# Peptides against a protein of PDB entry 7RZF, part 32

Target 1, 358 residues: chain A of PDB entry 7RZF
Amino acid sequence: PFQEEHLKQLYKIVPIKDIRNLYVTFPIPDLQKYYKSNPGHYLGHLIGHEGPGSLLSELKSKGWVNTLVGGQKEGARGFMFFIINVDLTEEGLLHVEDIILHMFQYIQKLRAEGPQEWVFQECKDLNAVAFRFKDKERPRGYTSKIAGILHYYPLEEVLTAEYLLEEFRPDLIEMVLDKLRPENVRVAIVSKSFEGKTDRTEEWYGTQYKQEAIPDEVIKKWQNADLNGKFKLPTKNEFIPTNFEILPLEKEATPYPALIKDTAMSKLWFKQDDKFFLPKACLNFEFFSPFAYVDPLHCNMAYLYLELLKDSLNEYAYAAELAGLSYDLQNTIYGMYLSVKGYNDKQPILLKKIIEKM
Target 2, 358 residues: chain A of PDB entry 7RZF as posed
Amino acid sequence: PFQEEHLKQLYKIVPIKDIRNLYVTFPIPDLQKYYKSNPGHYLGHLIGHEGPGSLLSELKSKGWVNTLVGGQKEGARGFMFFIINVDLTEEGLLHVEDIILHMFQYIQKLRAEGPQEWVFQELKDLNAVAFRFKDKERPRGYTSKIAGILHYYPLEEVLTAEYLLEEFRPDLIEMVLDKLRPENVRVAIVSKSFEGKTDRTEEWYGTQYKQEAIPDEVIKKWQNADLNGKFKLPTKNEFIPTNFEILPLEKEATPYPALIKDTAMSKLWFKQDDKFFLPKANLNFEFFSPFAYVDPLHSNMAYLYLELLKDSLNEYAYAAELAGLSYDLQNTIYGMYLSVKGYNDKQPILLKKIIEKM

## One batch from the design tools (peptide; aimed at target 1 L68 G70 G71)

Design b2_p15_8 (made by RFdiffusion4)
Pose (drawn by RFdiffusion4):
Order: structure tokens, then sequence, then C-alpha cells
Structure b2_p15_8 (pose): chain A 358 residues (1-358), chain P 15 residues (1-15)
């Protein structure tokens, strides 16, 4: 649907609720026919990746961006999109050309070195382990899902869809990586600062927007010289699991969690798993404080402190959320709350790091 | 996990 008359364009959209965002839209051909190599998931794993020396951490370091989501959007049949969607700070709206410039800097940093064998082997191993201990399904919604993808795949791999990968073909990685060029951009800015500046309006919904077609100054500023920032490839993962042993049932087996420790400091509830036999467990905690909801100031500093703890610890723990260990730490009325779940091997390192950062 | 990108209701109404 994107003919070349309406390419290289930058719209400005006025919202109703106060948000600020930047959408970068590329068009690409259909890659649902390539469901074995999956080049869109490779570039999605390399673009939207938090951690040391990556696209998001540098935009955090310049104070312009809270978070960004990579990957490719799939639309209808026979055509596909690719999106880099970002949200903005107060002075992140002033430097949009520089943000998209850094996006093509990281793209060119990934074009000078191209394919990687160990990233494909690591991602395939992760999908294989995440398929081998696939948990049980709720019977409603699961049959709708496997009838939702029954149109595309044959009868053998109706289940093993986007789980098992056979081959690493770098040609398709290079092909989809070439289609990401600044002659294929479509920038869209959402900001509430364009109240009285919009000429055009939408008939169906009634929203207002613009046409600021990007002059060639900034296009030929985008693809001209792009060496690097302080970017780097992600490093070897250490949260990949290795212990897949189901520990045996002990003498004191109980059907419900029993109180084991009762002190004036803490209490526990424990139950070995009897039904599922998956090498994974969930640990949860609820810390209490009478000072958490005393007045609005003390009920306000709690969200700020807990949010800054999540800010400063996502850079460390995104590899744990990527390997299958997810944690969550949010506030409650009474006190604060913690819940770490996932594979059975790497809970102590993660929970201990959470405490010592806390 | 890797989240999937999306559009807002405003951008989807223009497109």
Amino acid sequence: as target 2 above (358 residues)
Amino acid sequence: SIPEPSYSDYVDAVF
C-alpha cells in the first residue's frame, strides 16, 4: 500500500491524552513464506535489545528516551511492515532528527558486520528449551490459536510453529537488512503541542495531522557517514539454563503449602510441586511498612523509588527476562511487593542482586 | 521475550 509518492514523509498527530511518541515505519515484502530462517526475528532480536552498549541504552544515556520496541509488524497477506516505535522525554521532542540518525547509526553498525552464527544458535537453543518444557494450555483460546495458524502450515508442524528452526541462511538476513534504508522511511510524530497547527483532519475518527514531507537535507544527512556511536553487539548470555533435573518428593509431602518458619521477622509457605514436574518454580514476597501510605507524599515517594529501581535494574535483568526468568517489583498499599518466577537454576543470583540493588 | 510493535489508535486511524 505504500507507493513512492507517500514515502519519505513525517506526519504530526495531535492526541487527546498527553503522550509523546515517534514511529519509524519501513515497508518490506512478505516473509511468512520464510518460516524456517525467520529473518525478521533476527533483526528484531538485534534492534530491540536492552543491555550493555545497545540501541536503547545509549538513548537512555543521552536522556531522550524511556524505552523502545523493535521487531516487524505483519499486515494482511502479501505485504509486511517493520517498525521502530519510541516514546520521548521533554527534550526528546526537540532532537528527533538526531534520534533517527542514531537509529541508522545502529543499523549501519549492524550492516558492516552483518550475520552472526552464535546469535542464531543461541536463539534456536532458547526456543528449543522453551518448547521442550512448554507448560500446559487452557483449552479455550488454545484451540483458537492452533486453528488460527492452521491456514499457513502443514499438518505436521501445526504445533512446532516459530519454535523449532532448521537453518541459518544469511542471504535473507542481508535481504531484509538492505530494505531498511532512508529512502524507505515513514516517520510519524505524536505530540500534543500541535493543537492549532493542523490543517488536515480525519473523517472517520476526527483526528488532526499534517504533511511535513522531509526535505532532502536530512535524508542525505542520514545515509551519508555512519560509523558508530558507542554501540556494541550483545555479549554471551549467562542466564541460559543448564539444570533440568526434577528433584524427588521428600518424606513430608503435603497437598497444601505449610508454614515452616514463623518468626517475628518473617514467615514462609512451601510446597514441592506434585503435579507438573517442570524444572521451574515461582518465589514471591510482600514487604510491609507502616510508612508506605501515611500521607500522599509518602504514598508518592514509594512509586518514585520503586520505579527508579526498575529503571536502574532493567539494564541488568533483561537477559534474565529473555532467558525465561521474569521478575516483577511494584508497590502496594501496605508495603511493596516482589515476584520472581521462571526456570529453577538462576533464581538465587537474580533475587540476591535484586535485594542488594534494593 | 520480545514484545511486538504496534501503532496507537491515532496513527492507525490515519494510516

Design b2_p15_8_s1 (made by RFdiffusion4, then SolubleMPNN; from b2_p15_8, 7 letters changed)
Fold by OpenDDE base, seed 1:
Structure b2_p15_8_s1 (fold): chain B 358 residues (1-358), chain A 15 residues (1-15)
Amino acid sequence: as target 1 above (358 residues)
Amino acid sequence: MLPKPSYSEEVEAVL
């Protein structure tokens, strides 16, 4: 257990690789016994969210952070950590205090809104989908993993315990959220910019670092983190599949794509899945334009158009990805290519969103 | 599934 002397500490670490990372770590109770509610997953889902009004969206808008991960990590016996890890830009490295202020503003927003059962239900549904359609793991790796987790779960639950949420526990969400406070923080900044500015060397790896107490004024600034009106809870994920029906293989099903529509303006090829038997589809669209590659100007305009289109779709990309949907947009010598892949149930919704932005 | 946060070995050795 970290004693009070180990809290409110800042570590400046020199990496071997040219990386810039921030780790904001909170000691939390052992949550292993609460796997059926998994309050750390609920908080990690919200803090690590990439949609509009998320912590990452605000930090990206400032040019300070590239990526963000939030969630629980296993610690020593009887303890866990909640970690918020960000990849820092060069500018973000200068604004670490303000980045952490925004983290506490987002955490304060989560306190003000309280635990949301619908968010728990989405986490439950996403995990159930992931469990049902998980790839076949290599038997040796899987058996070793199962043997490891048998220490934590009943034998009857060991196959499901990592995935299936059963219980909404707002009390446990609030309990974990109450540990995400400035008085309970450990901060690590990883950057080569600390080379020659360190006073300690770690014994195992020879990692050079400096340890400093975080000033009480900075802790107090973070304790007084106001509600930032830019932070919002995610909207409901419209892309979560609910229909997993697999249509029977048609008697006329061909091993190759068949031309099912031929018109002056469109050709449509179709192949039913005869191998995987998953509720998944791949939609591929090739658009032809005589203007797409006629000259360097039109080529650059077509490129810029797709970059702007991708940017305009960022609001849906993360929610679609969480739900097991993906899209791709590429320039071609004849025009553009669009693909939509993943669970078939909500593909029409994602496709509609793409076409509405086109 | 959201990626779980992890320390690099260098960070884990210091923290």
Scores: peptide ipSAE 0.205, ipTM 0.858, DockQ to the pose 0.661
OpenDDE base, seeds 2, 3, 4, 5: peptide ipSAE 0.156, 0.172, 0.182, 0.170; ipTM 0.836, 0.837, 0.845, 0.839

Design b2_p15_8_s2 (made by RFdiffusion4, then SolubleMPNN; from b2_p15_8, 8 letters changed)
Fold by OpenDDE base, seed 4:
Structure b2_p15_8_s2 (fold): chain B 358 residues (1-358), chain A 15 residues (1-15)
Amino acid sequence: as target 1 above (358 residues)
Amino acid sequence: MLKKPSYSEEVEAVL
């Protein structure tokens, strides 16, 4: 376990690759015994959320961060880490202290709202979907993985323990959240900009780094993180599938798409799945506009329209992705292409959201 | 993202 001397440390690390990363790390208790409630997954889901009012959304809006990952990592015996990892922009590298302040403001928001059972239920449902529709792993890789996890789980639970949430434990969520404090932080900044500014070399990889204590003033700034009114809990994910019914194959099922609707304004082709037998669909829409490609101005307007439409849909993109839904919007020489893919149950909801923004 | 955060090997060696 890290001693107090290992806390409130800043590491400036020179990477081999041209990358800019920030790791904000908190030592936490070993949560392995709590796999049925997985409080670190709950917090990782919220901190790592990409929707409106998320930590990432705010940090992106400032141009400081491209990506964010939050969650638990295994440590040595008897402890874990909770890590918030971000990909930094060049500007974000100058604002690391303020990025970490925003992390603590978001954590403070989570403390103020308290543990939400509905968020746990969404995590449970998402994990159940992921388990149910898990792709067939290569037998050798799968056997090696299972052999590894047999050290941590009962034999009867080894297949499910990584996926199935069973118990809402607000006490454990609060316990982990209580470890996510400035006094318990270890910060690593990874950037080539530290080249020639380091004083240590790591023995195994030859990684050049500098270690310094985080100033007490900075720790105090983070300890006094207020409730930033831009941070909100995510809304309920309306895209999580609940119906997994596979409709029976129609008697007239063709190996190719059949024309099932032909009107002056629309043609519809349908192909039932006869191979995968998954509760998934691909909806593809081609919109024809005689104006889309008339001239370069109309082409540019059609492009700009789709970029604005994509931007207006970003609020749903992450929630849809988590639920195993995706959409794509492209300009075509005839107009526009829309694709909606994934679990069929909530595709109408996503399609409606897209149409409401068009 | 709901990915488990991982250190790069370089970061894991330093931390």
Scores: peptide ipSAE 0.229, ipTM 0.882, DockQ to the pose 0.633
OpenDDE base, seeds 1, 2, 3, 5: peptide ipSAE 0.223, 0.194, 0.227, 0.219; ipTM 0.880, 0.870, 0.877, 0.878

Design b2_p15_8_s3 (made by RFdiffusion4, then SolubleMPNN; from b2_p15_8, 9 letters changed)
Fold by OpenDDE base, seed 5:
Structure b2_p15_8_s3 (fold): chain B 358 residues (1-358), chain A 15 residues (1-15)
Amino acid sequence: as target 1 above (358 residues)
Amino acid sequence: MLKKPSYTPEVEAVL
């Protein structure tokens, strides 16, 4: 277990690869016995969220961070870590203190809102979908994984324990959230900009680093993190599938797409799934415009239009991705291409959102 | 992103 002397530490690390990363680490209790509620997954879902009012959205708006990951990591026996990891921009490397302030402001927002049962239910539903429709793993790797996790879970639960949430435990969410404090922080900054500025070499890999105590003034700044009005809880994910019905194969189902609609303005091809038997669909739309490539101006306007459209859809992209939906928008020499893929149940909702922004 | 956080080997050796 980390003692007080191991907390409030800053590590400046020289990487082999040209990468800029920030790791904000908190020691937490061992949560293994709480796998049915998984409070670290709940917090990782919110802290790692990418929607409007998320931590990542604000840090991106500042130009400081490209990506964010939040969640629990196993430690040694009897303790775990909660980690917030970000990919830093060159500008973000100069603003690490302020990035961490925003992390504590978001954590303070989570304290102020308290545990949300609906967010737990979404995590439960998403994990149940992921379990039910999990891809086939390599038998040898899967068997070895299962044999390893038999030490942690009852035999009857060993297949489900990593996926199926059962119990909403607001007390455990609050307990973990109470460990996410500035006085408990360990910070690692990874950048080549620390080359020649380190005073230690790690024994196992020869990693060059510097260790510093975080100044008490900086800890106090983070302890006094207020509610940043830009931070909001995510809205309910409208894209989470609830209907998984697989329609029977039609008697006249063709092995190739059949033309089912032919009009002056549209052609529609359909192929029923005859192979996978999954509650998934692929919707592909090709739009034809005589103006798309008529001249360089129209070509650039069509490009700019799709970039603006993609940007306007960013608010839905992450929620759709979490729900196992994706979309793609591309310019073509004839106009544009739209693809919507994933679970079929909520595809009409995503398609409607796309069309409303077009 | 909802992903399991992981250290790089270099970071894991220092922390």
Scores: peptide ipSAE 0.244, ipTM 0.887, DockQ to the pose 0.643
OpenDDE base, seeds 1, 2, 3, 4: peptide ipSAE 0.028, 0.193, 0.200, 0.018; ipTM 0.633, 0.869, 0.862, 0.497

Design b2_p15_8_s4 (made by RFdiffusion4, then SolubleMPNN; from b2_p15_8, 9 letters changed)
Fold by OpenDDE base, seed 4:
Structure b2_p15_8_s4 (fold): chain B 358 residues (1-358), chain A 15 residues (1-15)
Amino acid sequence: as target 1 above (358 residues)
Amino acid sequence: MLKKPSYSKEVEGVL
């Protein structure tokens, strides 16, 4: 277990690769026995969320970070870590203290809202979908993985323990959230900008680093993190599939797309899945506009329109991705291409959202 | 992202 001397530390690390990363790490209790409730996954889902009002959305809006990952990591015997990891921009490297302040503001928002059973239910449902439709792992990799998991789980649960959430435990969520405090922080900044500014070398990899105590004033600034009104809990993920019915093959099922609608304004081709038997569909739309490629001005307007449309849809992109849905929008020489892919159940919802923004 | 955070090897040796 980390002693008090190991807390409130800043590590400046020189990478081999040209990368800029921030790791904000909190020692937490061993949560392995709580795998059925997985409070670290709940917090990782919220802290690592990418939707409107998320930590990432605010930090991206400032140009400080590109990506964010939040969640638990295994530690040594009897403890874990909760880690918030961000990919830093060059500007973000100058604003690390303020980035961490925003992390604590988001954590304070989670304390103020308290544990949400509906968020747990979404995590449960997403994990159940992921389990149900997991690809067949290579037998050798799978057996090695299962052998590792057998050290932690009963034999009867070993196949499901990583995916099944069964118990909503708000007490455990609060317990973990109570460890996510400035007094319990370890910060690592990874950047080549620390080259020639380090005083230590790590024994195993030869990594050059500097260790510093985080100033008490900075800790106190983070302890006094207020409620930032830009932070909001995510909305309910309307894209999570609930219907997994496989429709029977039609008697006239063709190996190629059949023309099922031919009108002055639209042609529709359909091909039923005869191979994968998954509750998935691929909807492809080609929009033809006689104006899209008339001249360079119209081409540029069509490009700008699609960029603005993509930006307006970013609010749904992450929720759709989590639910196993994706969309793609491209300019074509004839107009525009739209693709919606993934679980068929909620594709109409995503398609409606796209059309409402067009 | 719902990925389990992992240290780079460089960070894992230092932390």
Scores: peptide ipSAE 0.240, ipTM 0.893, DockQ to the pose 0.615
OpenDDE base, seeds 1, 2, 3, 5: peptide ipSAE 0.231, 0.206, 0.221, 0.233; ipTM 0.892, 0.883, 0.885, 0.891

## One batch from the design tools (peptide; aimed at target 1 E50)

Design b2_p16_1 (made by RFdiffusion4)
Pose (drawn by RFdiffusion4):
Structure b2_p16_1 (pose): chain A 358 residues (1-358), chain P 16 residues (1-16)
Amino acid sequence: as target 2 above (358 residues)
Amino acid sequence: SLTPFEEVQEKREEEI
């Protein structure tokens, strides 16, 4: 649907609720036919990746961006999109051309070195382990899902869809990586600061927007010289699991969780798993404090402190959320709360790091 | 269910 008359354009949209965002839209051909190599997932794993020396951490370091989501959007049949959607700070709206410039800097940093064998092997191993201990399904919604993807795949791999990968073909990685060029951009800015500046309006919904077609100054400023920032490739993962042993049932087996420790400091509830036999467990905690909801100031500092703890710890723990260990730490009325779940091997390192950062 | 990669994508999209 994107003919070249309406390419290289930058819209300005006025919202109703106060948000600020930047959408970068590329068009690409259909890659649902290529469901073995999956080049869109490779570029999605290399663009939208938090951690040391990556696209998001540098935009955090310049104070312009809270978070960004990579990957490719799939639309209808026979055509596909690719999206880099970002949200903005107060002075992140002043430097949009520089943000998109850094986006093409990281794209060119990934075009000078191109394919990687170990990233494909690592992602394939992760999907294979994540498929081998695939948990049980709720019978409603699961049959709708496997009837939702029954139209595309044959009868043998109706289940093993986007789980098992056979081949690493760098040609398609290079092909989809070439279609990401600044002659294929469509920038869209959402900000509430354009109240009285909008000429055009939407008939269907009634929203207002613009047409600031990007002059060639910034296009030829985008693709001209792009060496690097302080970017780097992600490093070897250490949260990949290795212990897949189901520990045996002990003498004191109980059908409900029993109180084992009762002190004036803490109490526990414990139950070995009897039904599922998956090498994974969930640990949860609820810390209490009478000072958490005393007045609005003390009920306000709690969200700010807990949020800045999540800010300063996502850079470390994104590899744990990527390997299958997910944690969550949010505030409650009475006190604060913690819940770490996932594979059975790497809970101590993660929970201990959470405490010592806490 | 979702793969870990798709879970984090959905989680980050919710923040935006």

Design b2_p16_1_s1 (made by RFdiffusion4, then SolubleMPNN; from b2_p16_1, 6 letters changed)
Fold by OpenDDE base, seed 4:
Structure b2_p16_1_s1 (fold): chain B 358 residues (1-358), chain A 16 residues (1-16)
Amino acid sequence: as target 1 above (358 residues)
Amino acid sequence: SLTPFEKVREKRLKKL
């Protein structure tokens, strides 16, 4: 367990590769016994969210952060870590204190809203989907993984324990959230900009670093993190599949796409899945416009239109991705191409949203 | 002392 002397520390680390990373780490209790409720996953889902009003959305809008990951990590016996890791831009490297302030503002928002059962239910449903449709792992990798998790889970639960959420425990969520405080923080900044500014070397890998105490004024600034009105809980993920029915193979199913609609304005080709038998579909739309490539101006307008359309759809991209849906939009010499892929159940919802933005 | 220098194995922190 970290003693008080190990808290409120800043580590400046020199990487071998040209990378810029921030690690904000909190010691938390060992949550292994609570795997059925997994309060660390709940918090990781929210803190690591990429939708509108998320921590990442705000940090991206400022040009400070490219990516964010939040979640629990194993520690030593009797404790774990909660880690928020971000990939820093060059500008973000100059604003680390403000980035961490925003982290605490988001955490304060989570305290103010309290634990949400619907968020837990979404995590449960997403994990159930991920488990049900888990690709066949390579036997060697799978066996090694199972051998590792057998130390933590009953044999009967070892296959499911990582995925199945069973119990909503708001008390445990609040308990973990109470550990995510400035007085309990350890910060590591990884950047080549610290080269020649370090005074210590790590024993195992020879990594150069400097350790500093975080100033009490900075800790107080983070302790006084207000509610930032830009931070919001995510909206309900409407893309989470609930129907996994596989339609029977049609008797006249062709091995190739069949033309099932032919009109002056549209052709529709259909092929049923005869190989994978998954509740997934690939919808591909090619839009033809005689004006799309008539001249350089129209070509540039078509490009700009698609970039604006992609930007307008970005609010759905993360929620769709979490739910196992994806879309793609491309310019073609004839117009544009749209692809919607993933679980078929909620594809109409995503497609409708795309069309409404077009 | 768990050194903060554990090679962040690019274990994809599984987006939990």
Scores: peptide ipSAE 0.019, ipTM 0.527, DockQ to the pose 0.078
OpenDDE base, seeds 1, 2, 3, 5: peptide ipSAE 0.011, 0.013, 0.006, 0.012; ipTM 0.537, 0.518, 0.485, 0.521; seed 1 fails the geometry check

Design b2_p16_1_s2 (made by RFdiffusion4, then SolubleMPNN; from b2_p16_1 with E7K Q9R E14K I16L)
Fold by OpenDDE base, seed 2:
Structure b2_p16_1_s2 (fold): chain B 358 residues (1-358), chain A 16 residues (1-16)
Amino acid sequence: as target 1 above (358 residues)
Amino acid sequence: SLTPFEKVREKREKEL
């Protein structure tokens, strides 16, 4: 475990690549024994969330951050880290203190709301889906991975322990949240802008860095992080599949799409999957409008309409992605193209939401 | 799609 002298430190690191990253790191207890509840995954899911009211949504709205990742990392024996990592914009590099303030405001929101069993259940369900439909690993890589996992898990649980959540432990979630405090922080900023401003070299990789104590006034500012009304817990993810039934191949299944509906207003083509046998579907819609490309004005209006439609759907994009659903919207010379792909069970819900916004 | 955790792992695996 880090001693007090290793806490409240700022590292300015010079990268080889032109990257701007912020790492906000907290020492936490070893959570390996709590793999069945995985409180670090619960917190990583919320802190790393990309939906409305998320930390990332606020930081993106300010133009300071492009991407955010939160989660636990293995440390030395008996110790782990919780890390919040963001990709910084040029502007974000100037606002690191305020970015970290927003992180603590979001963490304060998590403390105020307390542990949510429904969020744990969503994490459990998402992990179950990921496990069930995990791609085939290469045998050598898989064997090496399993051999590594055997050091941590009983043999009977080795195959599932990484994915199966079994126990909701609000006490452990709160315990980890209590470690996510300004007095327990280690900050690393990675930027080429620190070139020529460093005084130390890392022994293993020759990385140039400067270490500074974070001023007590800054720590106090973060300790006094209030509730920011822009931060909200995510809504329930309605796109998580629950039905994985694979329908039998029809006797008259065609190797090519068959026309199953032909009307004045619509044609529908269908092809059953005869290869993959997954509970997935691809829905493709082509909308025809005689006005879409009549003149430059209509073309620009159609473009603007689609951009506004995409923006209006952003609230669902991340939740759909987490659930293994995706959509695409494109302008065509004849009108608009829509695709919906992924697990078939909740595709009607996503499609309905798209149509309601159209 | 990668969970936030899997995004961390994939970034690490690509950086390693």
Scores: peptide ipSAE 0.023, ipTM 0.543, DockQ to the pose 0.156
OpenDDE base, seeds 1, 3, 4, 5: peptide ipSAE 0.014, 0.019, 0.023, 0.022; ipTM 0.529, 0.509, 0.519, 0.529; seed 3 fails the geometry check

Design b2_p16_1_s3 (made by RFdiffusion4, then SolubleMPNN; from b2_p16_1, 6 letters changed)
Fold by OpenDDE base, seed 3:
Structure b2_p16_1_s3 (fold): chain B 358 residues (1-358), chain A 16 residues (1-16)
Amino acid sequence: as target 1 above (358 residues)
Amino acid sequence: SLTPFEAVQQKKLAEL
């Protein structure tokens, strides 16, 4: 556990690779005993969310951050860390204080809204899907993992404890959220821009760094983080599958795609899965336009159209990915290609949203 | 195996 002297510290670290990262770290209690409610997962899901009104969406809109990761990490015995990690742009390196202010504004929004049972239920449902379709780990790796986790879980729960959420504990969510305060922060900035500006070397790896105290004025600025009206809780994830029924193999099922519809404007091929027996589908659409590649202007317009379409679909991309759905949009010499892949149950919803944006 | 969230987060961490 960090003493007060180890809190409110800024580390400027020189990486070997050309990377720009910010780590905002909070010491938290050991949450292992709360695995049934997993309050750190709830907070990681919201803080790490990429949908509209998320922390990442706002930081991307500013041009400061490319990616964001939020979650709990194991520490030493009797404590954990909550870490918010971002990939920084060159501009983001100049705005680290303001990036962290936005993090505290989002955390303050989570305090103001309070724990949401529906968000917990989505986390539970997503984890249940992940558990149900968990790839069989190689037996040797799986046994070694189980042997390690037997120290933390009852034998009966060892197989499920990492995935199955059982208890909504708003009190524990609030308890963890109360540790996510400026007075408890440790900041690390990783950038080659600190080369020749460091005064310390880490003994184990020879990593060059500088340690500085965060000014009390900066801590106070973060403590007084207002509610930013741009931050919103995510909407319900419409893409979470609920039906996992596998249709029986048709008697006339072919080992190759069969033409099931032929019209003047469309051809449809279908192949049933005869190997994997998963509640998944791949929908592939080729759109043909005589104008797509007629000249450089039309080619550029078709490119711009797809980029605008992708941008308009970004609001759904993350929610779809969480639910095990993906889409792909590509320009072709004949027009465009669309692919929708993943669990079949909610594919029509994603496809409808794509078509509504087209 | 990771949760879908953890898998998305690890993918992002691996791209870093």
Scores: peptide ipSAE 0.042, ipTM 0.649, DockQ to the pose 0.537
OpenDDE base, seeds 1, 2, 4, 5: peptide ipSAE 0.032, 0.029, 0.028, 0.030; ipTM 0.636, 0.638, 0.665, 0.652; seeds 1, 2, 4 fail the geometry check

